# Designs tried in a protein design run: peptides against a protein of PDB entry 5VZU. Part 26

Target 1, 271 residues: chain A of PDB entry 5VZU
Amino acid sequence: GRTLEDIFHEHMQELILMKFIYTSQYDNCLTYRRIYLPPSRPDDLIKPGLFKGTYGSHGLEIVMLSFHGRRARGTKITGDPNIPAGQQTVEIDLRHRIQLPDLENQRNFNELSRIVLEVRERVRQEQQEGGHEAGEGRGRQGPRESQPSPAQPRAEAPSKGPDGTPGEDGGEPGDAVAAAEQPAQCGQGQPFVLPVGVSSRNEDYPRTCRMCFYGTGLIAGHGFTSPERTPGVFILFDEDRFGFVWLELKSFSLYSRVQATFRNADAPSPQ

## One batch from the design tools (peptide; aimed at target 1 Y55 A220)

Design b2_p15_8 (made by RFdiffusion4)
Pose (drawn by RFdiffusion4):
Structure b2_p15_8 (pose): chain A 212 residues (1-129, 189-271), chain P 15 residues (1-15)
Amino acid sequence: GRTLEDIFHEHMQELILMKFIYTSQYDNCLTYRRIYLPPSRPDDLIKPGLFKGTYGSHGLEIVMLSFHGRRARGTKITGDPNIPAGQQTVEIDLRHRIQLPDLENQRNFNELSRIVLEVRERVRQEQQEGQPFVLPVGVSSRNEDYPRTCRMCFYGTGLIAGHGFTSPERTPGVFILFDEDRFGFVWLELKSFSLYSRVQATFRNADAPSPQ
Amino acid sequence: SAAILAEMHAIMNPP
């Protein structure tokens, strides 16, 4: 929904062109691999499926939310040269809620960082052996109309890599649940916010034979 | 790692 002008500035103008060129080399001679929608589950769930998400200059990407015990996974359906399609873009730890402060303390980025890194440490120890909401100051959000109220938060990690999916790594963050079908992820080391929203469209023949 | 963070910062935080 833009022209060459609104894009010629600039890093996105490059990424957009490469995508157009690259994808169009297929001239619709394509191979398709099967995917499934995730299993629903009662008590043990807060609702799976496909979501549209903001991935900075790459634009929106489609991500599938699925539940695997005390962890929720976000798997890329569409992706980018940094973190490709099919990868785990996010992992939400559902046994480590994070309490939300009043608005003023939510604004304080360092308080958020200290709190998140604390949880990351507690998690490393374990493995080794709704109210008003605002983003902290200094955290970017491409959306800006992110909901200003939220139901809860959890610790999670996201996967990052350089171009070519080079040296991928988990970085800490915090998952934010707004309503039944909108959620967010604060990329702590990137001071960046990704806003996700449910894909409302219905899909035929997409259920899996079983959880396995 | 630092280079990747710089690159990702630029991507995730466009002007």

Design b2_p15_8_s1 (made by RFdiffusion4, then SolubleMPNN; from b2_p15_8, 9 letters changed)
Fold by OpenDDE base, seed 4:
Structure b2_p15_8_s1 (fold): chain B 271 residues (1-271), chain A 15 residues (1-15)
Amino acid sequence: as target 1 above (271 residues)
Amino acid sequence: RKETLEEMTKLFNPP
């Protein structure tokens, strides 16, 4: 029977062959697109820019991280056989923070899975509700022909008076101890570890994270077949590093900022 | 493991 190693080896051969075919077929027709770095905004979670991910034995993939209000996006700058360049490899919902458990419970994949799937369900509900409001708002602009309803004289029904006594019942104000929202100490990173059974290509991932958010990653077969979004966790480690846990795939991707300074890479000011 | 591998082939050029 084919070993796991045989399957990996065959798949690696197919990928090398695909890379060779792509390289050889595109020798005559390269389309170049100028990429501009998105402008940084004060409300951006980190400085937007280019990040390198380690995908495969086959090299570095480049992703552009950008912020769009309460959403962040990872856009592929480099394509692969599955996901073309220009696709949104990750979409992050900055409204839905993932609270990681303690370090011991972070090793439990089922706990992380529960937390992420609960957030996924909330996001689906919010999308359904927001879809209904957008639908109902368009229907009501039918021209209300203001038929002048005749002013029927509303009769002055009389002001009956009297004296109902003040019952003193001094119900004690139950001290609703407002659970003090512990101010999210934005400064101290939480200890971080991957769940058992989540594969990382590199064990040298940061062991401390600042915050996590719900997100979705794009997956597809070769040639961008059957593209779908899978749930995951965006992990902000620091200003220059983030990760994505692909929940269903039990995999982790680490992204590190490209430290190269680009002259004239800023988007032209909208004229 | 096979499913995870086939699923990983949908994300990445698997290792």
Scores: peptide ipSAE 0.044, ipTM 0.713, DockQ to the pose 0.248
OpenDDE base, seeds 1, 2, 3, 5: peptide ipSAE 0.038, 0.034, 0.043, 0.041; ipTM 0.709, 0.686, 0.720, 0.709

Design b2_p15_8_s2 (made by RFdiffusion4, then SolubleMPNN; from b2_p15_8, 8 letters changed)
Fold by OpenDDE base, seed 3:
Structure b2_p15_8_s2 (fold): chain B 271 residues (1-271), chain A 15 residues (1-15)
Amino acid sequence: as target 1 above (271 residues)
Amino acid sequence: REKTLEEMTKIFNPP
């Protein structure tokens, strides 16, 4: 029978062959596209821009991080044999924060899996409810046959008078105890560790994180076959580093800001 | 569902 090692070796040979084919296709059709850096907005979670990530055997990849209201996107700048350039490798829902447990319970993959799957179910419910409201709203535009309503005359309704009785009803303003949103201690990172059984290419990842969000990653076979979205966790470490836990793949990708200064990389101002 | 080796290879061929 094929050993796991034989199967792994065959897949590595196929991946190397696919990389070679993709690299050799550059001789026949080089389409250069200018990439513009997204403009930074004050409400952006971190500065948008280019990040370098590690995708296991694919090696170093470049992803553009951008913010779109309550969503963040990682767009592939470098393609690989599975996911071509220009695809959204990660999509982050900034409405759905993930609260990591204490450091001991963070080692439990089943606990992280539970938390992520509960958030995934909430996102699914919100999408179903929003789909029903959009469906019912379209049904009521039956063709209003414009029956010509006859011009009934404007009866002058009389100016009834000024009776000014000051009802003193001193309804005590119920102290809406504004639940003091404990100022999210925006400054102190929590201790962070990967769950047991989550593969990382390197153990050199930040051991503290600022916040986490629900997200989905794009996965596909060689040649972008059977593309699907898989649930995961976006982990913000700092201004220059984020991670993505691929829950179903039990894998972690670390992304670090590209420190290169690009001259004239800003999008042209809309004229 | 145990992801097939093929599904794991879709992003990560772990070394």
Scores: peptide ipSAE 0.065, ipTM 0.740, DockQ to the pose 0.328
OpenDDE base, seeds 1, 2, 4, 5: peptide ipSAE 0.052, 0.028, 0.040, 0.060; ipTM 0.734, 0.683, 0.720, 0.746

Design b2_p15_8_s3 (made by RFdiffusion4, then SolubleMPNN; from b2_p15_8, 8 letters changed)
Fold by OpenDDE base, seed 3:
Structure b2_p15_8_s3 (fold): chain B 271 residues (1-271), chain A 15 residues (1-15)
Amino acid sequence: as target 1 above (271 residues)
Amino acid sequence: MEEVLKEMTKIFNPP
């Protein structure tokens, strides 16, 4: 039988071959596209821009983080043998926070899995409910028969009806107890640890996080075969670092801001 | 094992 070492060696050879094929395809036709940095908005969770991540043996990759209202997107700037450049490697739902348990329970992968799958189910329900409202609204445009009936012009008159008194009905404004948005404690980050059995390429990740969100990651076989979205956790550590836990893959990717300054990287103003 | 390796190959070739 093939040993684990044989399987690993064959797999590494296949990866190297795929990387070589991808790099050698550049010899025939290179299409250069200018990349613009997304403009920063006040409501952005952190400054958008380029981040470097490590994807196991794929090595260092560059992802553009951008914000789109209550969604964040990681777009691949560098492609790999599985996922080409320009694909959305991660999509984050900023409406759906992940509340991490205490540090002891964070070590339990099953607890993280439970929390993420519960949020995934809520997201699925919200999508189904919004789909039904959009469906029922289209059904009522029955074909109004175009009966052509004619233009008659009647002009009539201006009647002045009178001064009906202002009834002071002091309807007490029901205190909509605005659920006090607990002021986002811009405070001390929560202690953070990866669950046992989640692989990280490097144990040098931040041991405190600011907040976590539900998201999905894109996975695909070599040559972008059978692409699918898998559940995960976006972890904001600080202004320059975020992580993504790939739940089904039991893996963690750390992303760090590219500190290089790019001249003329701003999008042209819409004329 | 091979399917998990194929799935891990989709993003992460673990060392």
Scores: peptide ipSAE 0.030, ipTM 0.678, DockQ to the pose 0.266
OpenDDE base, seeds 1, 2, 4, 5: peptide ipSAE 0.028, 0.026, 0.030, 0.029; ipTM 0.668, 0.663, 0.668, 0.669; seeds 4, 5 fail the geometry check

Design b2_p15_8_s4 (made by RFdiffusion4, then SolubleMPNN; from b2_p15_8, 8 letters changed)
Fold by OpenDDE base, seed 3:
Structure b2_p15_8_s4 (fold): chain B 271 residues (1-271), chain A 15 residues (1-15)
Amino acid sequence: as target 1 above (271 residues)
Amino acid sequence: MDEVLKEMTEIFNPP
C-alpha cells in the first residue's frame, strides 16, 4: 500500500507540477495589471493594504485587505492552482462579531463551531428577510393606464377652524434604556488559543486577540472548479496581523502586513 | 462539494 509519506510525496509533486503548469501557461501572454493600494479611512478597522499569508501546502500568498463599510475583503494578489489572482479569498461581516469564550473553552472545536454556525444562521435569516422586502416592493408597479378624466375646478369653501384646546397629555417619554454599548475595551486583548484539531503551519501566532468577526473563505478544486464559500472566523490580533479560521477545513491562516513601502501605489485621485 | 472539501483539507492540512 502507499505509505502516508508516499501520499505526501505524490501530493507535493502534484502541487509543484500544477504550480509549474500554471506559471508556464503564462509564457505566451502575461497581462500586467497595476495594483493600487486602497486609501485608508478613519472608520477602517485597521489600515488597509497588502498582507502575506500561508495556505497549507500552497505556501506564502499575498492578499489585499480592504474595507467596504461594514464589510472587509481579502483579495488574492497571488493566484494558486485552485484560486486565481483577483478572487475574494475572504469576506468578513463586521456586523457579526464572534465572542470567544475563555481559554479552556476556546480549546473546544465544537464550541467554536456552535458559535460560528449560530452566527451563520442569523446572517442567512437577515438575507431572507431583506429578500422578501425587495420582492414585495416590485409587485405594486402594475401599469395602471388609468385614463385622465378631466379635472373639474372644485370651488374653495373657506371652512372655519375651531379652537381645539391644548390637552397637556404629558406622555412620559419611556426611557428606552439604550443598552449601554459596553465601551469597547479598546485596549485589553483577550487571551487566544486555537481549538484542538485546528491545524496551523506555525505555532508562532499571537496569543492575544483584539476582536473576532464572522466571515467566509473561498475554496475550489484545481483550475477553479466548483468554487464555494466556507464559514470561518476573522481574528484581529493587532494593526499588522490577522488570522482566519477555516471552520470546515479545521485550518488556520496567519496574515502579516507587508512592511515594504510601495512608491506610486496610491490610486489616482478621481478626476 | 465533498470532493473540493476533501482536496482542500489535504492542501490545508498536509500530513
Scores: peptide ipSAE 0.128, ipTM 0.815, DockQ to the pose 0.601
OpenDDE base, seeds 1, 2, 4, 5: peptide ipSAE 0.074, 0.022, 0.035, 0.063; ipTM 0.762, 0.647, 0.719, 0.756

## One batch from the design tools (peptide; aimed at target 1 I83)

Design b2_p16_1 (made by RFdiffusion4)
Pose (drawn by RFdiffusion4):
Structure b2_p16_1 (pose): chain A 212 residues (1-129, 189-271), chain P 16 residues (1-16)
Amino acid sequence: GRTLEDIFHEHMQELILMKFIYTSQYDNCLTYRRIYLPPSRPDDLIKPGLFKGTYGSHGLEIVMLSFHGRRARGTKITGDPNIPAGQQTVEIDLRHRIQLPDLENQRNFNELSRIVLEVRERVRQEQQEGQPFVLPVGVSSRNEDYPRTCRMCFYGTGLIAGHGFTSPERTPGVFILFDEDRFGFVWLELKSFSLYSRVQATFRNADAPSPQ
Amino acid sequence: SREEMLAEMRELMNPP
């Protein structure tokens, strides 16, 4: 929904062109691989499926939320040259909720960082052996109309890599649940916010034979 | 390096 003008500035103008050129080399001679929608589950769940998400200058990407015990997974359906389609873009630890402060303390980025890194450390120890909401100051959000109320928060990690999916790594963050079908992820080391929203469209023949 | 990668990611995740 833009022209060559609104994009010629600039890093996105490059990424957008590469994509157009690259994808269009297929001239609709394409191979398709099967995917499934995730299993629903009662008590043990807060609702799976496809979501549209903001991935900075790459624009929106489609991400599938699925539940695997005390962890939720976000798997890329569409992706980008940094983190490609099919990868685990996010992992939410559902046993490590994070309490939300009043608005003023939410604004303090360092308080959020200290709190998140604390949980990261407690998690490393374990493995080794709604109210008003605002983003902290200094955290970017491409959306800006992110909901200003939220139901809960959890510790999670996101996958990052340089161009070509080089040296991918988990970085700490915090997952934010807004309503039944809108959630967010604060990328702590990037001071960046990704806002996700449910894909409302209904899909035929997409259920999996079983959880396995 | 990791520093270069983070710089790139910050530019990508935080466009103007």

Design b2_p16_1_s1 (made by RFdiffusion4, then SolubleMPNN; from b2_p16_1, 5 letters changed)
Fold by OpenDDE base, seed 5:
Structure b2_p16_1_s1 (fold): chain B 271 residues (1-271), chain A 16 residues (1-16)
Amino acid sequence: as target 1 above (271 residues)
Amino acid sequence: SREEKLEELRRLFNPP
């Protein structure tokens, strides 16, 4: 029977062949587009820029990290046989912080899965509610056809009486326990370990993280077939490193800042 | 199927 190794070797040969076909297709129509670094904003979680990511068998890929209000985005600069360049490989919801458990419980994949799926359901509910509010606002512009309805007569409805006493029912104001926004202690990193059964191409990942957020990764078949979003966790390690846990794939991608100073890589100021 | 696609992607992302 085919071993997992045989299947992997065949699939690696197919990926190498696809990479070769893609690179050979480049000989005629490589449009070099200049990539500009996104402008940094004061509220950006870290400086935006180019990161080198690890994608298992795909090898090293370049991703542009950018911030868009309460969302972060990783855009592929390098394409692969599944996901072409210019696609958003990761989308991060900076509203939905994930709190990792203690280091012992971080080893439990099912616990991480539970936490991520609960956040995914909240994000889905918020999207449905926000979609409903946007839908209801359009319905009311029915044209008031001013048909003159005829003057039907004044029925004198009778004078019912008097006196019902004001019951002083002092309903205690239920203390809405304002879920204390735990101040984002941006300072002390927490211990970090991958769950058992999550693969990393490199075991040398940071063992301390600053914060985690809910996100989605883009997955597709070869030739960008059936593209979909899969749930995951964005892990901020430091100013120059982040990770993404692909929950359904049981995989971890580490991203490290490209330290190359590109002269004139800043976006031209919009004149 | 979607699960077959996920299994293929698991093999890609998680080389043995």
Scores: peptide ipSAE 0.500, ipTM 0.944, DockQ to the pose 0.578
OpenDDE base, seeds 1, 2, 3, 4: peptide ipSAE 0.491, 0.450, 0.480, 0.486; ipTM 0.942, 0.932, 0.940, 0.940

Design b2_p16_1_s2 (made by RFdiffusion4, then SolubleMPNN; from b2_p16_1, 5 letters changed)
Fold by OpenDDE base, seed 5:
Structure b2_p16_1_s2 (fold): chain B 271 residues (1-271), chain A 16 residues (1-16)
Amino acid sequence: as target 1 above (271 residues)
Amino acid sequence: SREEKLEELRKLFNPP
């Protein structure tokens, strides 16, 4: 049978051929788009900007990290045969922090999978509940057909039914302990290791992380066929490095800030 | 299938 190596070589040849076709299509109208760096906000988890990511066989890719309230996004600046430039390669939910266990339990892929899938289910429930609130608000404008029907006066009688005593049962309002939003303590970095069976292109990844969040990665077939979101973990290492664990792919992508100073890369001030 | 697609993507993301 074909070895995993044979299959990988065939896919690499196909990817190289596709990259060659895309690059040799120099005669295709290459739309050069100027990239502007997102403006930084005080509440941004780290400074937004360009990051270089490692994606197994795809090689080095450039992603723009940006913040959108309680969400972060990685936008592809470089396309690949599966996912074109401009797509949201990663979407991070900054509401759903992932608490990593100790180093011993971090080696357990099934434990990470459990944690991520439990958060995915919570995110799904919140989306369903928020969808219902938006749906119910539209239903009540049934047209009041103002049918004028006039009919008559019947007066009948005042039956006085009796004295039901007001039981003052003072049900103490159970203190809904509002789960105190643990302030985003810029906590001391915790030890970090990849689970067994999660592949990294490079073993040289940071062995400490600041915090982790639930996120989704974009996956597609060649030519952007059947695009879907797959669950994962965003790992913030430091101001210049983050990772993404692709849970279903058992893969890790490391992203490092592009330190290149671009002249005039700042977004034009909205006039 | 979706699983076949995931397996092909695993091969791409996780080179041997």
Scores: peptide ipSAE 0.492, ipTM 0.942, DockQ to the pose 0.563
OpenDDE base, seeds 1, 2, 3, 4: peptide ipSAE 0.487, 0.450, 0.481, 0.483; ipTM 0.942, 0.933, 0.940, 0.940

Design b2_p16_1_s3 (made by RFdiffusion4, then SolubleMPNN; from b2_p16_1, 5 letters changed)
Fold by OpenDDE base, seed 1:
Structure b2_p16_1_s3 (fold): chain B 271 residues (1-271), chain A 16 residues (1-16)
Amino acid sequence: as target 1 above (271 residues)
Amino acid sequence: SREEILAELTRLFNPP
């Protein structure tokens, strides 16, 4: 029978062969698409733009991060043998924040899996409920014959009067010491560690995160076969760094802002 | 199958 090692070698050979075919056969048939940087909005979680990341065995990946109301999107700028350029590699639901446990429990992959799968089930329920409200509104408008209802006259409503002065009762100010809800310090990062058994190509990832959200990542076989979305966690580290935990793949991708400035890369104003 | 693709992709994402 094929060993796991044989399958891995066959797969790596196929990956290398595909990279070679893409490089050699398309030398004269390259399709170019102009990329525009998305405009920044005040309510964007971080500044949108280009990020460089590590995506599995593919090496360096470039993605465009953009914000679309309560969703964020990572769009592939670089293609790979599995997923072509222009595909949405990650979709983040900014409505569904993930609260990470304490640092000890963050090492437990099963705990992270439980939290993510509970949020995934809520997202599915909300999608099912929102689908039912859109269905009932197609009531049969039967042809209501437009009978001309007659113009009934404007009755003058009367000016009722000015009455009474109720009294002064001086109830004592009970000093309810409103326990000042300490404003949740929105700025303190939480300690962060990858669960045991989640692979990272670089162990030098940020050990503090600002916030996490539920998201889905796109996965596919070679040649974009059987594309599907898998659950994951978007991790915001800072203004220039985010991660994605691929839950089913037990993998972590780290993305860092491309610091290069591009001239004339702004999107044309919507006409 | 989905399981075969996930197993294959898991190897790509988690090279030994």
Scores: peptide ipSAE 0.022, ipTM 0.648, DockQ to the pose 0.514
OpenDDE base, seeds 2, 3, 4, 5: peptide ipSAE 0.022, 0.021, 0.019, 0.019; ipTM 0.636, 0.644, 0.627, 0.623; seed 2 fails the geometry check

Design b2_p16_1_s4 (made by RFdiffusion4, then SolubleMPNN; from b2_p16_1, 5 letters changed)
Fold by OpenDDE base, seed 5:
Structure b2_p16_1_s4 (fold): chain B 271 residues (1-271), chain A 16 residues (1-16)
Amino acid sequence: as target 1 above (271 residues)
Amino acid sequence: SREEILAELTKLFNPP
C-alpha cells in the first residue's frame, strides 16, 4: 500500500505544485509585506511572536501569535492552497478555559468533544445575549412627540372588592453556587496526551501542558472557498510551545517559537 | 459542500 510517507510526499508535491501554479500566475504581482512582531504586554499569556507549526500534510507553517485582550490569534504568515497568508488560522478565547480530565479520560475523544461542544454552546449564548443588549440600547431614543390627544372623560367604573390573602411563598433563594473561578494556578503543568484517533504529524509533542482554552480554527476549500470556523482546543505547553486540536478534523498541530532574532522586526512605535 | 471540504481536509490532516 502507500506508506504514510508516500502519501505525505504525494500531497507535499501537490501542495508544491499548487503553490508553484499560484506563484507563477502571480509572479508579476508578488506583494511583499513587512512583518512586524507585535509588542509584548504584561498581561499576555506568553510572549507574542512567530511560531513554526507542523500542520498535517501541509509541512512547515509559520504563524504570528498575538494577543487582543481576552483573545489570542494565530495569523498565517505562510499561505497554503486553502488559506492564504494573512488569514487568522486560529482564534483563542482566553475567557473559556478547558479543563482536561485525567490521562485515561484524555484518551477518550468523545469526552474531549463533549467538553469542547459544551463550551461552544456557552460562547454562542454569550454572543446572542450581548447582541440583544447592543440591539435594545439603540431602539429607544426615537423622540415620541406625544401629541396631546384630548382627554375624553371616561366614566368611573366601580370599586369591586375582595380580600386576597397574601400567601407567604417563602421561595428559598437557590444558592447559585457561583462556579468559583479556580484561580489559574499558572505553576503546575498537568500530564497531557492526545485522544485516540487524533492524528499528529509527529508523536514528539510535550506530555505536559500548562492550560487549555477554547478556540476556533479556520478551514476552507482550495482557493479559499467556503471558509468556516471549526471548534478546537488551544493547548499551552510552555513559553515557546503551543498546540491546537482541530476537533472536527481530528488533527493536532504543534507550534514552536521561531528562535531567530530578527533585526528591526519591532513594530514602529505609534507616532 | 462543507462535507466535501471536511472530507478532503480530514484526508489531508489524517493521511492514511
Scores: peptide ipSAE 0.106, ipTM 0.788, DockQ to the pose 0.587
OpenDDE base, seeds 1, 2, 3, 4: peptide ipSAE 0.023, 0.021, 0.021, 0.019; ipTM 0.657, 0.638, 0.636, 0.619

Design b2_p16_2 (made by RFdiffusion4)
Pose (drawn by RFdiffusion4):
Structure b2_p16_2 (pose): chain A 212 residues (1-129, 189-271), chain P 16 residues (1-16)
Amino acid sequence: GRTLEDIFHEHMQELILMKFIYTSQYDNCLTYRRIYLPPSRPDDLIKPGLFKGTYGSHGLEIVMLSFHGRRARGTKITGDPNIPAGQQTVEIDLRHRIQLPDLENQRNFNELSRIVLEVRERVRQEQQEGQPFVLPVGVSSRNEDYPRTCRMCFYGTGLIAGHGFTSPERTPGVFILFDEDRFGFVWLELKSFSLYSRVQATFRNADAPSPQ
Amino acid sequence: KTQTEELVELKEQLEE
């Protein structure tokens, strides 16, 4: 929904062209691999499926939310050269809720960082052996109309890599649940926010034979 | 080749 002008500035103008060129080399001679929608589950769930998400200069990407015990997974359906389609973009730890402060403390980025890194440490120990909401100051959000109220927060980690999917790594963050079908992820080390929203469309023949 | 390898090559060609 833009022209060459609105894009010729600039890093995105490059990424957009590469994509166009690269994808168009297929001339619709394509190979498709099967995917399934995730299993629904009652008590043990807060609703799975496909979501549209913001991935910075790469634009929106489609991500599938699925539940695997005390962890939720976000798997890329569409992706980018940094983190490609099919990868785990996010992992939400559902046993480590994070309390939301009043608005003024939410604004304080360092409080959020200290709190998140604390949980990261507690998690490393374990494994080794709704109210008003606002993003902290200094955290970017491409959307800006992110909901200003939220139901809850959890610790999570996202996967990052340089171009070519080089040296991928988990970085800490915080998952934010807004309503039944909108959620967010604060990328702590990037001071960046990704806003996700449910794909409302309905899909035929997409259920899996079983959870395995 | 993987899709990311192809994209790296494409990026190098465009820079050239």

Design b2_p16_2_s1 (made by RFdiffusion4, then SolubleMPNN; from b2_p16_2, 9 letters changed)
Fold by OpenDDE base, seed 5:
Parts: sequence; C-alpha cells; structure tokens
Structure b2_p16_2_s1 (fold): chain B 271 residues (1-271), chain A 16 residues (1-16)
Amino acid sequence: as target 1 above (271 residues)
Amino acid sequence: MSDMEKLVELRKKLKE
C-alpha cells in the first residue's frame, strides 16, 4: 500500500505542479501593479511592511502588514492555488488582546481554543450591537405630512392630591471594586510555546512573545472556492516577527520582516 | 478542504 510519506510526497508534488500551472498559464497576461509600502503611523503596533511567511505547502509567501486604526491586516503579495494575491490572509482585531496562560497551560490546545472562542463570541456580540445602532438611525426621517385634523375642545376634570412622605432609605452603594486592568506590561516578553497538536513548519520559532491579539485567517479550496474566515491568534514576537495560529487548522505561520530596502517603495504623498 | 488543511492532516498522520 502507499505509505503516509508517499501520500504526503504525492500531495506536495500536486501542489507544486498546480502552483506551476497557475503561474505559467498567466505568463503572457501578467498585470504588474506597483506595490507601495504603507506609511508608518505613530499608533502602529510595529512598522508596517513586507513580511516573509513560512507556512503550509506553498513554500515562501510574502504578505504586506498594514494598520487600519484598531485593526491590522496581512495582505497576500504572493498568491497560491487557494488564495490569490491581494486577498487579506489575516485580519487582526487590536481591541481584543489574547492573554496567554502560563507556559504549562499554553501546551493545552483546549485552553487556547477556549480563550479564542470566548473572544470570538464577544467580537460577534459587539458587531450585532453596533449593527442595530446603525440600523435604527435611518428609519425615522419619513416626512409624515400631518394633515391638520380639527381642534375639538373637550374639557374635564380635577381630582385628588395625597402627600405620601418618601422614606430616605440610604442604601450604601457597595464599592464595586473595579478590577484594576493590570497595566499592559509594555516591555517584557512572556514565555511562548505552541500548543500540543499545533503543526509548525519549523520548530524554530521565538520562545518569547510581546503580546497576542484575536484575529481571523482566510482559508479556501483550490481556485479560491468556498472562502471562509477562521478564528486565530496573532502573536507579536518583536518588531520584525509575528505569528498566526490557525485554530481550526491547528497550524502556525511564522512571518519575518523582509530586510531588503526597496528604493522608491514609499507611497506617494497624497497631493 | 484547503491545501493547508490537507497538509495539517497529513502531517498529523505522519507523526502518529
């Protein structure tokens, strides 16, 4: 019978062949678009730019990391057989920090899964509430032409008064001890390990991370069929490295800054 | 099933 290794090699050869076929089919019809580096903003979590991804069967992937207020985005610069170039491979919600447990509990995939799914549910609730406020505001402006129906005058009647004294029941306001948001320890990295059963391409990933955020990753079948967003964790390691844990796929992607300086890659100043 | 899903499943089976 075929070994699991034979099946893996056959699958890898198929993916390489598909990537080759897709690349070669467009050789005569390639539209080249200049890519500009996003301008850096003071509020950006790290410098935006090009990152080299090492994940999946696709080999080397390039993504553009950019910041959009409280959101970050990874845009594919290199396409693959599933996801074309220009798609947002990851979307990060910088409002929803993921607190990793201690190093022992980080090995538990179910604990990470619980934490991520709880944050996903909060994000869904906030989206539903914000969707309702945007919906109610548009409905009221119909100009009802109020036809002037006539003023019939009816009159009566008068009655009674009684004085009931409200008792001053001085209920002590129980001190709701506002759980002091522990100041985000801005500088010291925490120990980091992938959960057991999360597949990394290389075991050589940073063992310390600065912070984590909730995010979603894009997955699709061949030819961008049935594209969907899956929950995950954006992991900031340092200024030049981040990761993404694909929760449902039980996989980890490591991204490292492209150190190449591109001359004239800055976005033209908006005139 | 995406290629990444297939690859993850295959890698899991290869470690078992």
Scores: peptide ipSAE 0.038, ipTM 0.677, DockQ to the pose 0.047
OpenDDE base, seeds 1, 2, 3, 4: peptide ipSAE 0.020, 0.027, 0.034, 0.035; ipTM 0.614, 0.659, 0.671, 0.675

